# Designs tried in a protein design run: peptides against a protein of PDB entry 4LZF. Part 14

Target 1, 155 residues: chain A of PDB entry 4LZF
Amino acid sequence: GGRLVVFPNGTRKELSADGQTVKVMFFNGDVKHTMPDQRVIYYYAEAQTTHITYPDGMEVLQFPNNQTEKHFPDGRKEITFPDQTVKTLHPDGREESVLTDGTIIQLNPDGSKVIQFNTGQREIHTADFKRREYPDGTVKTVYSDGRQETQYPTG

## One batch from the design tools (peptide)

Design b1_p15_1_s2 (made by RFdiffusion4, then SolubleMPNN; from b1_p15_1, 9 letters changed)
Fold by OpenDDE base, seed 5:
Structure b1_p15_1_s2 (fold): chain B 155 residues (1-155), chain A 15 residues (1-15)
Amino acid sequence: as target 1 above (155 residues)
Amino acid sequence: AAPQAEPIPEEIKAF
């Protein structure tokens, strides 16, 4: 049968009958589950955060605001925000956010940013300028010195 | 200690 061990500090350890599931209930309210699949589930009571660690190095975080994060073994992170925006952080420093309206934001390691709007317009942000590209071929540039330039589509 | 969440991004504004 299962066993319950109660420690002097108030921590409790529950063992399943097969010994494959271990539940530790810490005196501070935190809970640690070790599962048969070797997944470890931490619940942090004060933060109301769940942290799952997998034997392959994958981690999943669930926050009380409904944010979820996946931390991949290769160092990539995938964050689903409460508004359902998905942001991917790459090990090379690239970031990509996909908004629910179809807007895509890319941040490059050099600090440049590209925004692809759902309207087909695109913005490029660099240290030197911000540029808006329109579907008709018009391009508007605002330089860091405040100068503006508009290029019209030519045949 | 509990993990910290990635901060929520700022609103994107067009120029």
Scores: peptide ipSAE 0.301, ipTM 0.834, DockQ to the pose 0.042
Fold by OpenDDE base, seed 2:
Structure b1_p15_1_s2 (fold): chain B 155 residues (1-155), chain A 15 residues (1-15)
Amino acid sequence: as target 1 above (155 residues)
Amino acid sequence: AAPQAEPIPEEIKAF
């Protein structure tokens, strides 16, 4: 059979019969599982958050609002939000979000933003303007000073 | 300490 160790502070440690699984139940309600594949599953009781760490440096976070995060060894993060939007944070500071409707949002390290809508429309956001490009070739620009410009496909 | 979640993005506003 397995082994149970009870510490004076109320923490409990359960060892499987084969010694390959360890479960620690901390006095604060947190739970730590060490698995045969060397992954560690930590549950934070107060935050209701699960944190999984893998031997290769991969980490997975599961939050009570249904948000999931993957932290890759290369520094990249992939976040799945409750609305099922997937956001990727790159080590170079670039961000990319893919919405459920197929819209793609790219944030560049300089703070500029590009939105590719599922309708074929495209928005470009800079410090100086917001610009919308339409499939018919129309381009609308709103400058930071409030000035507006429309360019038509026929000139 | 428990990890903090990435903030939920703001809604896209069309113009």
Scores: peptide ipSAE 0.286, ipTM 0.826, DockQ to the pose 0.042
Fold by OpenDDE base, seed 4:
Structure b1_p15_1_s2 (fold): chain B 155 residues (1-155), chain A 15 residues (1-15)
Amino acid sequence: as target 1 above (155 residues)
Amino acid sequence: AAPQAEPIPEEIKAF
């Protein structure tokens, strides 16, 4: 059979009969499972958060609000928010969010932002202005000083 | 310590 070790601080360690599964139940309610496939499952009791680490360096986080995060070995992160928005954080500092309505938000390392709306409108944010581009060719610019400019399509 | 979640993004405001 398996073995149970009980430590003086109340931590318990369960070993399977084959020795391939280890369950540590910490005194604070946290749980650590080491699985036969070498993944490690951490459960943080206070935060109600699950953290899975894989031998290839992949990490998966599951939060109590239904948010899920994948942390890739290359440093990329993919976050699925409760509203099902998917945000990708790239190692170079670029961010991309895809909303459920098809809107795409790109944040560049220089702090500039581009929003591609599902309507075909595009919005560009820089340090100096916000600009909205419309499918008809109209362009509206709001400058950081509060000035506004509208460029109408030629035609 | 428990890991921290990525912050939920703010609502998009159009103009």
Scores: peptide ipSAE 0.288, ipTM 0.825, DockQ to the pose 0.042
Fold by OpenDDE base, seed 3:
Structure b1_p15_1_s2 (fold): chain B 155 residues (1-155), chain A 15 residues (1-15)
Amino acid sequence: as target 1 above (155 residues)
Amino acid sequence: AAPQAEPIPEEIKAF
């Protein structure tokens, strides 16, 4: 049969009969499960957060606001926000967000940003300007000095 | 210490 160890501080440790599953219930309400597949499931009681670590270095976080995060061994992070936007953080500093409406936001390491709207419109943000490109060929530019320019498709 | 979540991005507004 399984074993139960009760420590003087109130922490409890449950061992399976085969010794492959360990459940630790800490005095602060945290719970740690070590599974036969070597994944570790840690529940932080105060934060209501679940943290799963895998033997390959993968980590999964589940937050009480319904946000989930995957931390890959290569340093990439994939965040699913409560609104179901998916944001990818790359090790090189590039960020990509995909919204549920199909809008794509790309943030480059130099701070420049590109927004591709589902309407076919595109925004480009740099240190020097913001630019909106329309499907009809109209281009509006607002420069950092406040100057504005509109270019029309027919020139 | 519990992990902290990535902050929720601000709403995207067209200029």
Scores: peptide ipSAE 0.288, ipTM 0.828, DockQ to the pose 0.043

Design b1_p15_1_s3 (made by RFdiffusion4, then SolubleMPNN; from b1_p15_1, 6 letters changed)
Fold by OpenDDE base, seed 4:
Structure b1_p15_1_s3 (fold): chain B 155 residues (1-155), chain A 15 residues (1-15)
Amino acid sequence: as target 1 above (155 residues)
Amino acid sequence: MAPLPEPIPQHILEF
């Protein structure tokens, strides 16, 4: 059978009969579950936040506002915001946000930004210019000095 | 055995 240990401070520890599941209920309402798959689930009662750690180094944070953060063993992070935007942070410093409307915003390590609009238009931001690329091949560039250029598709 | 510090959101979307 399972075992329940009650500590003097009010913390309780439940052990499954097979010993594969351990549940610690802390005196402050926090909960720690160690699962058969060796994942550890921390629940912080005051923050209503769940933190899951996996043996491979994966971590998952779940916040009460529905924000979720996944920290992958390779250093990649994936954040799902309350508005359901998904932001991926890559180990190389590249960031990619996917909006609910399908717009993709990429921040590159060099500081440039690329926006792929759901309309098929693409906007590129650099230190020197902002460039809008249209599906028909038209390209409009606004330089940092205020100059503007429009290039039309050839052919 | 003691509770760990509460995690906080690390990132905010800025674009």
Scores: peptide ipSAE 0.035, ipTM 0.623, DockQ to the pose 0.188
Fold by OpenDDE base, seed 2:
Structure b1_p15_1_s3 (fold): chain B 155 residues (1-155), chain A 15 residues (1-15)
Amino acid sequence: as target 1 above (155 residues)
Amino acid sequence: MAPLPEPIPQHILEF
C-alpha cells in the first residue's frame, strides 16, 4: 500500500504503493505532485497558481484569472490571456498576438509592426511609413514626411 | 522539505 509521512512542521507526504507518485502537502497549503513521467505539478496556495515543470525543461503556469503561460526550453513563451488572445514571445525579440477574431499582430525586433486583419487588410508600421494593403490590391502609404502614395491594382 | 519560492511573473498584453 501507499505511505503517509507526517513531518513535525505539519507537512505531509503521500507515496503511492509503487513509489512513482508523490504528493507533498506543505504546511503553507502548497501542494507538490511528482508524477511517474517525472513532471512536477506545484500548486501555490496563496497565489492560487499551478506550475507544471516537465523533464525537457518545459514549464506551464495556470493563473487564477484563467491566463496560461507556456515557457519553452528554447526561451520562447506562449501566453493565453483570459480573453483567449494568444501572444508568442520569441527569443529573437519578435512578438506575435493572435486575437479571437483571427487578427494577427506582429512586433518585429527592428521596431516595425504588422497587422493582418481578419478582413484581409494588412497594415505595416515602420519608422519611415505606415502602409495599408487592401484585399483588392490597393496600397496606401503615408510617409513620415507627410507624403502620401496610393497604388492601384490596375494602374 | 520547503515550499518553492512564490514570485510568479505574469505577462500583460501589450500591442
Scores: peptide ipSAE 0.037, ipTM 0.627, DockQ to the pose 0.190
Fold by OpenDDE base, seed 5:
Structure b1_p15_1_s3 (fold): chain B 155 residues (1-155), chain A 15 residues (1-15)
Amino acid sequence: as target 1 above (155 residues)
Amino acid sequence: MAPLPEPIPQHILEF
């Protein structure tokens, strides 16, 4: 059968009969659950946060405000915000956010920003200019010096 | 056995 260990401080440790599941209920209300697949589920009672660690180094954080964070072994992070926006932070410093309306915002390590609008328009922000690209091939550029340029699809 | 420290902070969406 299973095993229950009660510690003097009030912590309890439950072992399944097969020994593959271990549940530690700490005196402060925290819980550590080791599963047969070797994932470890931490519950922080005060923060009401769940932290899952996987054998491959992946981590998943679930916050009480419905934010979820995935931390990949390669250093990439994927955050799902309460509003269902998904932000990916890449190891190279690039950040990408996908909004619920389909807009994609990319922040590049060089400081440039690219917005792909749900309308098919694209906007590029650099230190030197802001550029709007239209689906018809029109491109409008506003340079940092105030100069403006429009390129038409027919050249 | 002792409880773990506080989890890492939540990220904030900034544009």
Scores: peptide ipSAE 0.037, ipTM 0.633, DockQ to the pose 0.199
Fold by OpenDDE base, seed 3:
Structure b1_p15_1_s3 (fold): chain B 155 residues (1-155), chain A 15 residues (1-15)
Amino acid sequence: as target 1 above (155 residues)
Amino acid sequence: MAPLPEPIPQHILEF
């Protein structure tokens, strides 16, 4: 059979009959589940936040505002915002956001930015210029000094 | 993290 242990401070520990599942209900309302697969699920009652830790080092955070965060063992982080935008933070400092309309925004460690619009247009931001590339091959560049250039696909 | 339970149980229920 299972076992329930009650501590003087009000904390309770439930052990499954096989001993593979442990549930700790803390006196402050927090809950810790240890699963047979060694996954540990923390629920923080005051913050209403769930924190799952996996044996491979993966972590998943679920916040009450519907934001979720995945912390990968390689140092990558993936944030799903309440609006369903997905932002990936890479260990090299690169950031990528995928919007719900399919737009992709890349922030590079050097400060440059690339936007791939769902229309097929691309915008490149550097220290020296902003450049818009159009699907027809037209390229418009605005330089930091205010100079503008337009290149057309037909000669 | 959440606080650890006390080492000595007050009650034990087997089921």
Scores: peptide ipSAE 0.094, ipTM 0.824, DockQ to the pose 0.086

Design b1_p15_1_s4 (made by RFdiffusion4, then SolubleMPNN; from b1_p15_1, 9 letters changed)
Fold by OpenDDE base, seed 5:
Structure b1_p15_1_s4 (fold): chain B 155 residues (1-155), chain A 15 residues (1-15)
Amino acid sequence: as target 1 above (155 residues)
Amino acid sequence: EAPQADPIPEEILAF
């Protein structure tokens, strides 16, 4: 059957009957769950933060303000903010933010920025220009020298 | 023999 061990310092250890689930409740309020799938769920009481570690190296942090961070084995990080914006940081330095309205903001390693609006319009920012692409194929470019160019759809 | 609590990771402390 299951077992409960109570240590002199107040730490408690619960073992499932199959021995595959272990729950340690530390005297400081921390809780550590070791699961059958070998993931470890650690709750830090003082920080009110849950840290999940997976055997493949993935980590999940759940902060008290409802922010969640996923750290992938490949070095990618995914942050879900309290407002439900999702920001992905890629190992190549690219960053993507998905806003709740469906807008996608991409920051590229070369310093360029791409905004995909929920309207289907796209805006591209580079050192040399800002460009707005419209769903009908019209493209408007404002160059850094102040020149403006409109390209009309060819269709 | 009693299990030891883990130290709080710096990334959590810095939050």
Scores: peptide ipSAE 0.389, ipTM 0.911, DockQ to the pose 0.892
Fold by OpenDDE base, seed 3:
Structure b1_p15_1_s4 (fold): chain B 155 residues (1-155), chain A 15 residues (1-15)
Amino acid sequence: as target 1 above (155 residues)
Amino acid sequence: EAPQADPIPEEILAF
């Protein structure tokens, strides 16, 4: 069987029968789980936040407002906001947001922006122009100098 | 010896 140790300060330590799972319940309300796969699940009672650490360096934060953050070993960060928008920050500085309606917004390190609408239209923003691409192959460009160009699809 | 609780990370305190 497992073991339960109760300390004078109120901290409790529970060990599984196989010794592979350890649960510590601290007197302050924090809880620490050490799992057989070597992940550690720590609950901070005052912050109401769960922090999971993996042996490969991955970390997961679960905040009380339902926001979740994943920190990958390569430096990538993935944030799931309370509204279920998912934002990915890449190590090269590129950012991508996926909205609940399927719209994708990409911010590139060079300052350009690409919006992929759920309608199949795409909008590209650069220092020199704003361009709208339509599903039928039509492309409309407005240049920074005020010039406008329309490219029609080939029949 | 009783186990000690970890301090709250700054990234969590700043949230």
Scores: peptide ipSAE 0.389, ipTM 0.911, DockQ to the pose 0.878
Fold by OpenDDE base, seed 2:
Structure b1_p15_1_s4 (fold): chain B 155 residues (1-155), chain A 15 residues (1-15)
Amino acid sequence: as target 1 above (155 residues)
Amino acid sequence: EAPQADPIPEEILAF
């Protein structure tokens, strides 16, 4: 069977019968699970935050406000906000947000922005212009100097 | 002998 060890300070250590799962309940309210797949699940009681670490270097944070963060070994971060928007931070400085309505917002390292609307329209923002691309192939550009250009679709 | 609790990471304290 499993084993329960109780330490003088009140910390408890529970071992599964096969020895593959370990649960430590610390006197401060923290809880640490070591799993058969070598992931570690740590609950910080004061912060009410769960931190999962994987052997490949992946980390997952679960905050009390329902925000979740994934930290990938390549340096990428994925944040799921309480409103279920998902934001990805790339190592090259690019940021991508996926909204619940399907809209995708991309922020590029050069300061440009691309919005892919759920309607199929796309908007591109640069230092020199704002451009709207329509599903029918029409493209409208407003340049920083005030010029406006419309490019009509081919038949 | 007794297991030690981990310190709260700075990234969690900053949240």
Scores: peptide ipSAE 0.391, ipTM 0.911, DockQ to the pose 0.886
Fold by OpenDDE base, seed 4:
Order: structure tokens, then C-alpha cells, then sequence
Structure b1_p15_1_s4 (fold): chain B 155 residues (1-155), chain A 15 residues (1-15)
């Protein structure tokens, strides 16, 4: 037998029989769940957004457009976009996006970019050049001055 | 005694 408390303002508080689960339904439509594992699930009705907080400092945001964000205690963030692209932001400023086709895009703190294609090709972007590396060992470089160079595989 | 709703975080409002 749990308990239901109804407050004069219309807020309702449900307690489980063991007292380990608490559900508060606020008059504004917000819902707050406190779970036995001490995570708190808060639903903001106006924003239609769910915010989960964990005892270790982990946070999860679930937006109405199906985007989700995970905020890790180490400062890392992981964003899953509606198109199912997963973007990881690292505390050092490095960003990594994994596309649904398996392509990986890395943005480095120095401004360089690396694309690892699902075909095994790799593209490197720096201030000085754009370079394409092929699985056969061929490397094509386009320099910032417009020069192009092809390095053929050894053997 | 009545529980209070949390304000919407700025990061959610900015979405």
C-alpha cells in the first residue's frame, strides 16, 4: 500500500509502499520521479523535455524532437541527433561525429579535421592542405596554394 | 510542505 498526497494547489505526490519511489505530479504538468537508484527523472511539461540526473553527476536530456544529450561527470557530452548521428564533445575541445553510414568525422582542437569514410578512405584537413588517403596506399594532397600532389603506393 | 516545481533550465529554454 503506497500513499497519495494531494496538496491544495493540485500537486500530487505518490509514494511507493516501500517508500523508495516518489512521483510528484505538479499542477503545471511537470512530473518528478525519484527512483530507488537515486536517479531523478524530471519532465518539464511546457518544454516537453525530460531531464534525468544521476548521483554520480551524469545527466541526460531528452528533447521533443528526439534529440538526446548525455552530460558525463568528466565533462564529456554525447549528442544523439534526430537523424541518429552521434556527436561526442570532449573536454579538450575535440569533437567526434559518427554518421549512420559509419563515417567518422573528427574535429581537433588545433582546427584540423579528419574524416574516416566507411569505404576505408581517409581525408585530412589542415590549414596547409586537404589530403585524401586511399586503401591502396595512394595519397592525394591539395595544398592551400592550389598545388596538387599524388603519392603512389609502394610495391 | 507542498513540493515546488523546478524552473526550466536555461539550456532547455535555449533549445
Amino acid sequence: as target 1 above (155 residues)
Amino acid sequence: EAPQADPIPEEILAF
Scores: peptide ipSAE 0.391, ipTM 0.911, DockQ to the pose 0.901

Design b1_p15_2 (made by RFdiffusion4)
Fold by OpenDDE base, seed 1:
Structure b1_p15_2 (fold): chain B 155 residues (1-155), chain A 15 residues (1-15)
Amino acid sequence: as target 1 above (155 residues)
Amino acid sequence: EEPRPYPAEWDESIA
């Protein structure tokens, strides 16, 4: 059968019968679950934040405002905002945001920006130009020197 | 051994 250990400071430790699940309820209200799959689920009572650590090094944070952050072993971080926008921070400095309407916004380490609209249009911002690509293959470019060019698809 | 709660000193957000 399971076991319950009560410590002098009020911390309680519950052990499953098979020993594969451990629940520690700390005197400060924090709760720590050690699961059969070796993930550790820690709940910070004061902050109302859940922190999950996985054996592969992944970490998941769940905040009271409904924001979720995933910290991957490769250094990538993924934030799901309360509005369900997903922002990925890559180790190379690249950032990518996926909006709920399917729009993707990419910020590159070189300072360039790419917006992939849900309509199929794409906008590219660089130091030298701003470019709009259309689904029909038309490309409009405004260069930093003020020159404007329109490139048409093969006809 | 009496288990201890995690310290509160950690980064709450990468924002």
Scores: peptide ipSAE 0.249, ipTM 0.764, DockQ to the pose 0.325
Fold by OpenDDE base, seed 5:
Structure b1_p15_2 (fold): chain B 155 residues (1-155), chain A 15 residues (1-15)
Amino acid sequence: as target 1 above (155 residues)
Amino acid sequence: EEPRPYPAEWDESIA
């Protein structure tokens, strides 16, 4: 059978019969689960936040506003916002947001921005120009000096 | 042997 240990400060520790699962209910309301796969699930009662740590270094945070964050061992972070937008922060400084309508917004380390619209159009923003690429191959560029160029599709 | 709770260090880290 399992075991229940009650400590003088009110903290309670439940151990499964096989010892593979441990549940600690702290006096402050926090709860810690140690699972057979060595994953640790910690619930912060005051913050109402769940923090899961995996043995490979993966971490998952679940916030009371329904935001979820995944911290990958390679340094990448993936944020799922309450509106279900998913933002990925890459170790190289690149950021990518995937909107619910399928639009992808990429912020590059050099400051440029690329928007891939759900229509197939793409917009590129640099310090020197804004460029719109159309599915038919047309490309329109507006330069910072006010020049406008259109490249028509070939083929 | 008596376990202690973790420090409350998690706020909405990235919003």
Scores: peptide ipSAE 0.250, ipTM 0.769, DockQ to the pose 0.413
Fold by OpenDDE base, seed 3:
Structure b1_p15_2 (fold): chain B 155 residues (1-155), chain A 15 residues (1-15)
Amino acid sequence: as target 1 above (155 residues)
Amino acid sequence: EEPRPYPAEWDESIA
């Protein structure tokens, strides 16, 4: 019940019997699948990259180096790197990286940086200082002017 | 209509 159309340029179009699935095999090797759920799966043959688009505006890119990118309708992007680090780019300019060991690195729009180590230590970077917070409550600060300060835990 | 491939092939967008 399906239909195959072969075009003069060498492109082939396969239609399912119900018309809900369409597969286009382009003359350049690219492949386009239109699925019943209206997602479109496009494969770039030369780049070996897959691009999936969803009706709600979601996009997924799969690169040959095993990097995956998710582009959310709200403007957020989530990148999974080959080493499985996950980086989220937020519309407000904030960036967050989650390393495989659980370390979280946050880059804020104001230029500050926060590292939450898997050990429970936290490091804060600003224009004025670098600060290390320890689980016992000790806080060490190195100021941009070279001054160093240690705050000892209380209580 | 004769289908045409997408004009731009994707490259890794974010390093």
Scores: peptide ipSAE 0.249, ipTM 0.769, DockQ to the pose 0.401
Fold by OpenDDE base, seed 2:
Structure b1_p15_2 (fold): chain B 155 residues (1-155), chain A 15 residues (1-15)
Amino acid sequence: as target 1 above (155 residues)
Amino acid sequence: EEPRPYPAEWDESIA
């Protein structure tokens, strides 16, 4: 069967019968699980934070305030906030936030911003203009110099 | 061979 090892400092190590599952309960309250799929689940007792590491380099952090973070092997990071907003940080510097109402906010490395509203409207912010695109095809642009232009569908 | 806990420093929240 399984076995339990108790160390002099109070740390305890539990091994499954097949040896594929290992649970270490450290003297400081931390807990480390090594799973058959080789993922490691580490619980920091003082911080009440869970850190999962996967063999492919994926990492998952779970914080006591219900925030979760995923660190992908390609350098991408995904944050789920307590309010359930999801923000993705891309290696190229691009950031995307998905709000609970379905609105998507994209921040580009050049400083431009794109908002995709749940209504189907889209707003583009650049150094030179702010543009609103409507589902019917109408496009309204306000340029930095104050000039305004409206393009209508069907002419 | 006695297991040691990870350092007290843990990954900080990004935002």
Scores: peptide ipSAE 0.245, ipTM 0.767, DockQ to the pose 0.379

Design b1_p15_2_s1 (made by RFdiffusion4, then SolubleMPNN; from b1_p15_2, 11 letters changed)
Fold by OpenDDE base, seed 2:
Structure b1_p15_2_s1 (fold): chain B 155 residues (1-155), chain A 15 residues (1-15)
Amino acid sequence: as target 1 above (155 residues)
Amino acid sequence: MEAEPFDESLLDSVA
């Protein structure tokens, strides 16, 4: 059968019968699970936050407000917000947000922004202009100096 | 006792 060890400080350690699962209940209310697949699940009682670590370096954070963060071994981070928007932070500084309506917002390291709307329209923001691309091939540009240009689709 | 808490600095949100 399983084993229960009670330490003098009040911490409790439970071992499964096969020895593959370990549960530590710390005196401060924190809980640590070591699983057969080598992942470690740590629960911070005061913050009500769960932190999962994987052998490959992957980490997952679950917050009490329903926000979830994934930290990938390559340095990429993926945040699922309470409203279910998903934001990816790339190691090169690029950020990408996917909204629940399908809109994609990209922030580039040079400060430019690209919005891919769920309607098929695309908008590009740079220091020099804002440009809207339409599904029919029309492109409208508003330059920072106030000049406007419309490019019509070819036949 | 072998088990230690994770570093709480890892709980900072990247958002």
Scores: peptide ipSAE 0.043, ipTM 0.625, DockQ to the pose 0.407
Fold by OpenDDE base, seed 5:
Structure b1_p15_2_s1 (fold): chain B 155 residues (1-155), chain A 15 residues (1-15)
Amino acid sequence: as target 1 above (155 residues)
Amino acid sequence: MEAEPFDESLLDSVA
């Protein structure tokens, strides 16, 4: 069967019968699980936060406010906010947020921003202009110097 | 909110 070790400080260690699962319950309420698939699950009692580390370098953080963060081995980070917005931070500095209404906001390393609205409209922000692209092919541009241009769709 | 480093010294020292 399994084993239970109780340490003098109150920490408890449970070993499964097959030896594949180890659960350490620390005296402060923290918990560490070592799983058969080599995941390590840390629970921080005070923060009420779960931190899962995978053997491939993947990490998952679960916060008490329902925020979840995934840290990928390639350096990408994916944050699911409490409102269910998903933000991806890429190693190249690009950030992408997907809102619950389907809107996608992209922040590029060069400082430009692209908003893909759920209506099919797209807005591009650069140092030189803001441009709105419409589903019908109309494009409106407002330049930094105050000029405005409308390009109409061609048939 | 972003993930911040946690002090895991207690966990690492015992487990």
Scores: peptide ipSAE 0.030, ipTM 0.655, DockQ to the pose 0.054
Fold by OpenDDE base, seed 4:
Structure b1_p15_2_s1 (fold): chain B 155 residues (1-155), chain A 15 residues (1-15)
Amino acid sequence: as target 1 above (155 residues)
Amino acid sequence: MEAEPFDESLLDSVA
């Protein structure tokens, strides 16, 4: 059968009969499960947070506020916020947020920002200007010095 | 946001 080890500090370790499942219940209330598929599920009692680590290097964090974070082996991170916005952080420093309304916000390593609105409008932010591109081809630019320029569509 | 892992070395020291 299974085994139960009780440590002097109150920590308990349960081993399945086949030895493939290990459950450690720490004295502080934390729980660590080692599963047959080699994933490790750690529950932080005080923070009420679940941390899953996979043998391929994938990690998943689940927070009590309904936020979820995925840490991919390639260094990419994906955060699903409580409002269901999904933010991807790339190893090169690029960030992309997808809002529930379909808006996409990209932050580039050079500091520029691109917003793709669900209306088809696109806004580009640089150190020198903010530029709004409209579906009809109109482009409006507001420069850092306060100047404004409008380029009208061709045709 | 990240959670700081619990120090499992205490388990190893007691075992």
Scores: peptide ipSAE 0.040, ipTM 0.688, DockQ to the pose 0.087
Fold by OpenDDE base, seed 3:
Structure b1_p15_2_s1 (fold): chain B 155 residues (1-155), chain A 15 residues (1-15)
Amino acid sequence: as target 1 above (155 residues)
Amino acid sequence: MEAEPFDESLLDSVA
């Protein structure tokens, strides 16, 4: 059978019969589960946050506001916001947000930004201009100096 | 948002 240890400070430790599962219920309300697959699930009672660590270095954080963060071993981070927007932060500094309507926003390390709208329109932001590309091939550019240019589709 | 794990030193010393 399993084993239960009760410590003088109120902390409780439960061990499975095979010793592969350990549950520690700390006196402060925190709970730590060590699983047979070597996952560690830690629950912070005060913050109401769950932190899962995996043997390969993957970490998952679940916050009480319904935000979830995944920290990958390669340094990439993926944040799912309460509104279900998914933001990926890459180690090279590039950031990508995917909105629920299908819009994709890319922020590049050089400060440029690209928005791919769900309508098929694309907008490019640089230090020198903002450019809107339309599905029909029309391109409108507004330069930083206020100059505007429209290129019409050919074909 | 991330927090540090609770100190288990006392638990480890007695278990």
Scores: peptide ipSAE 0.052, ipTM 0.702, DockQ to the pose 0.083

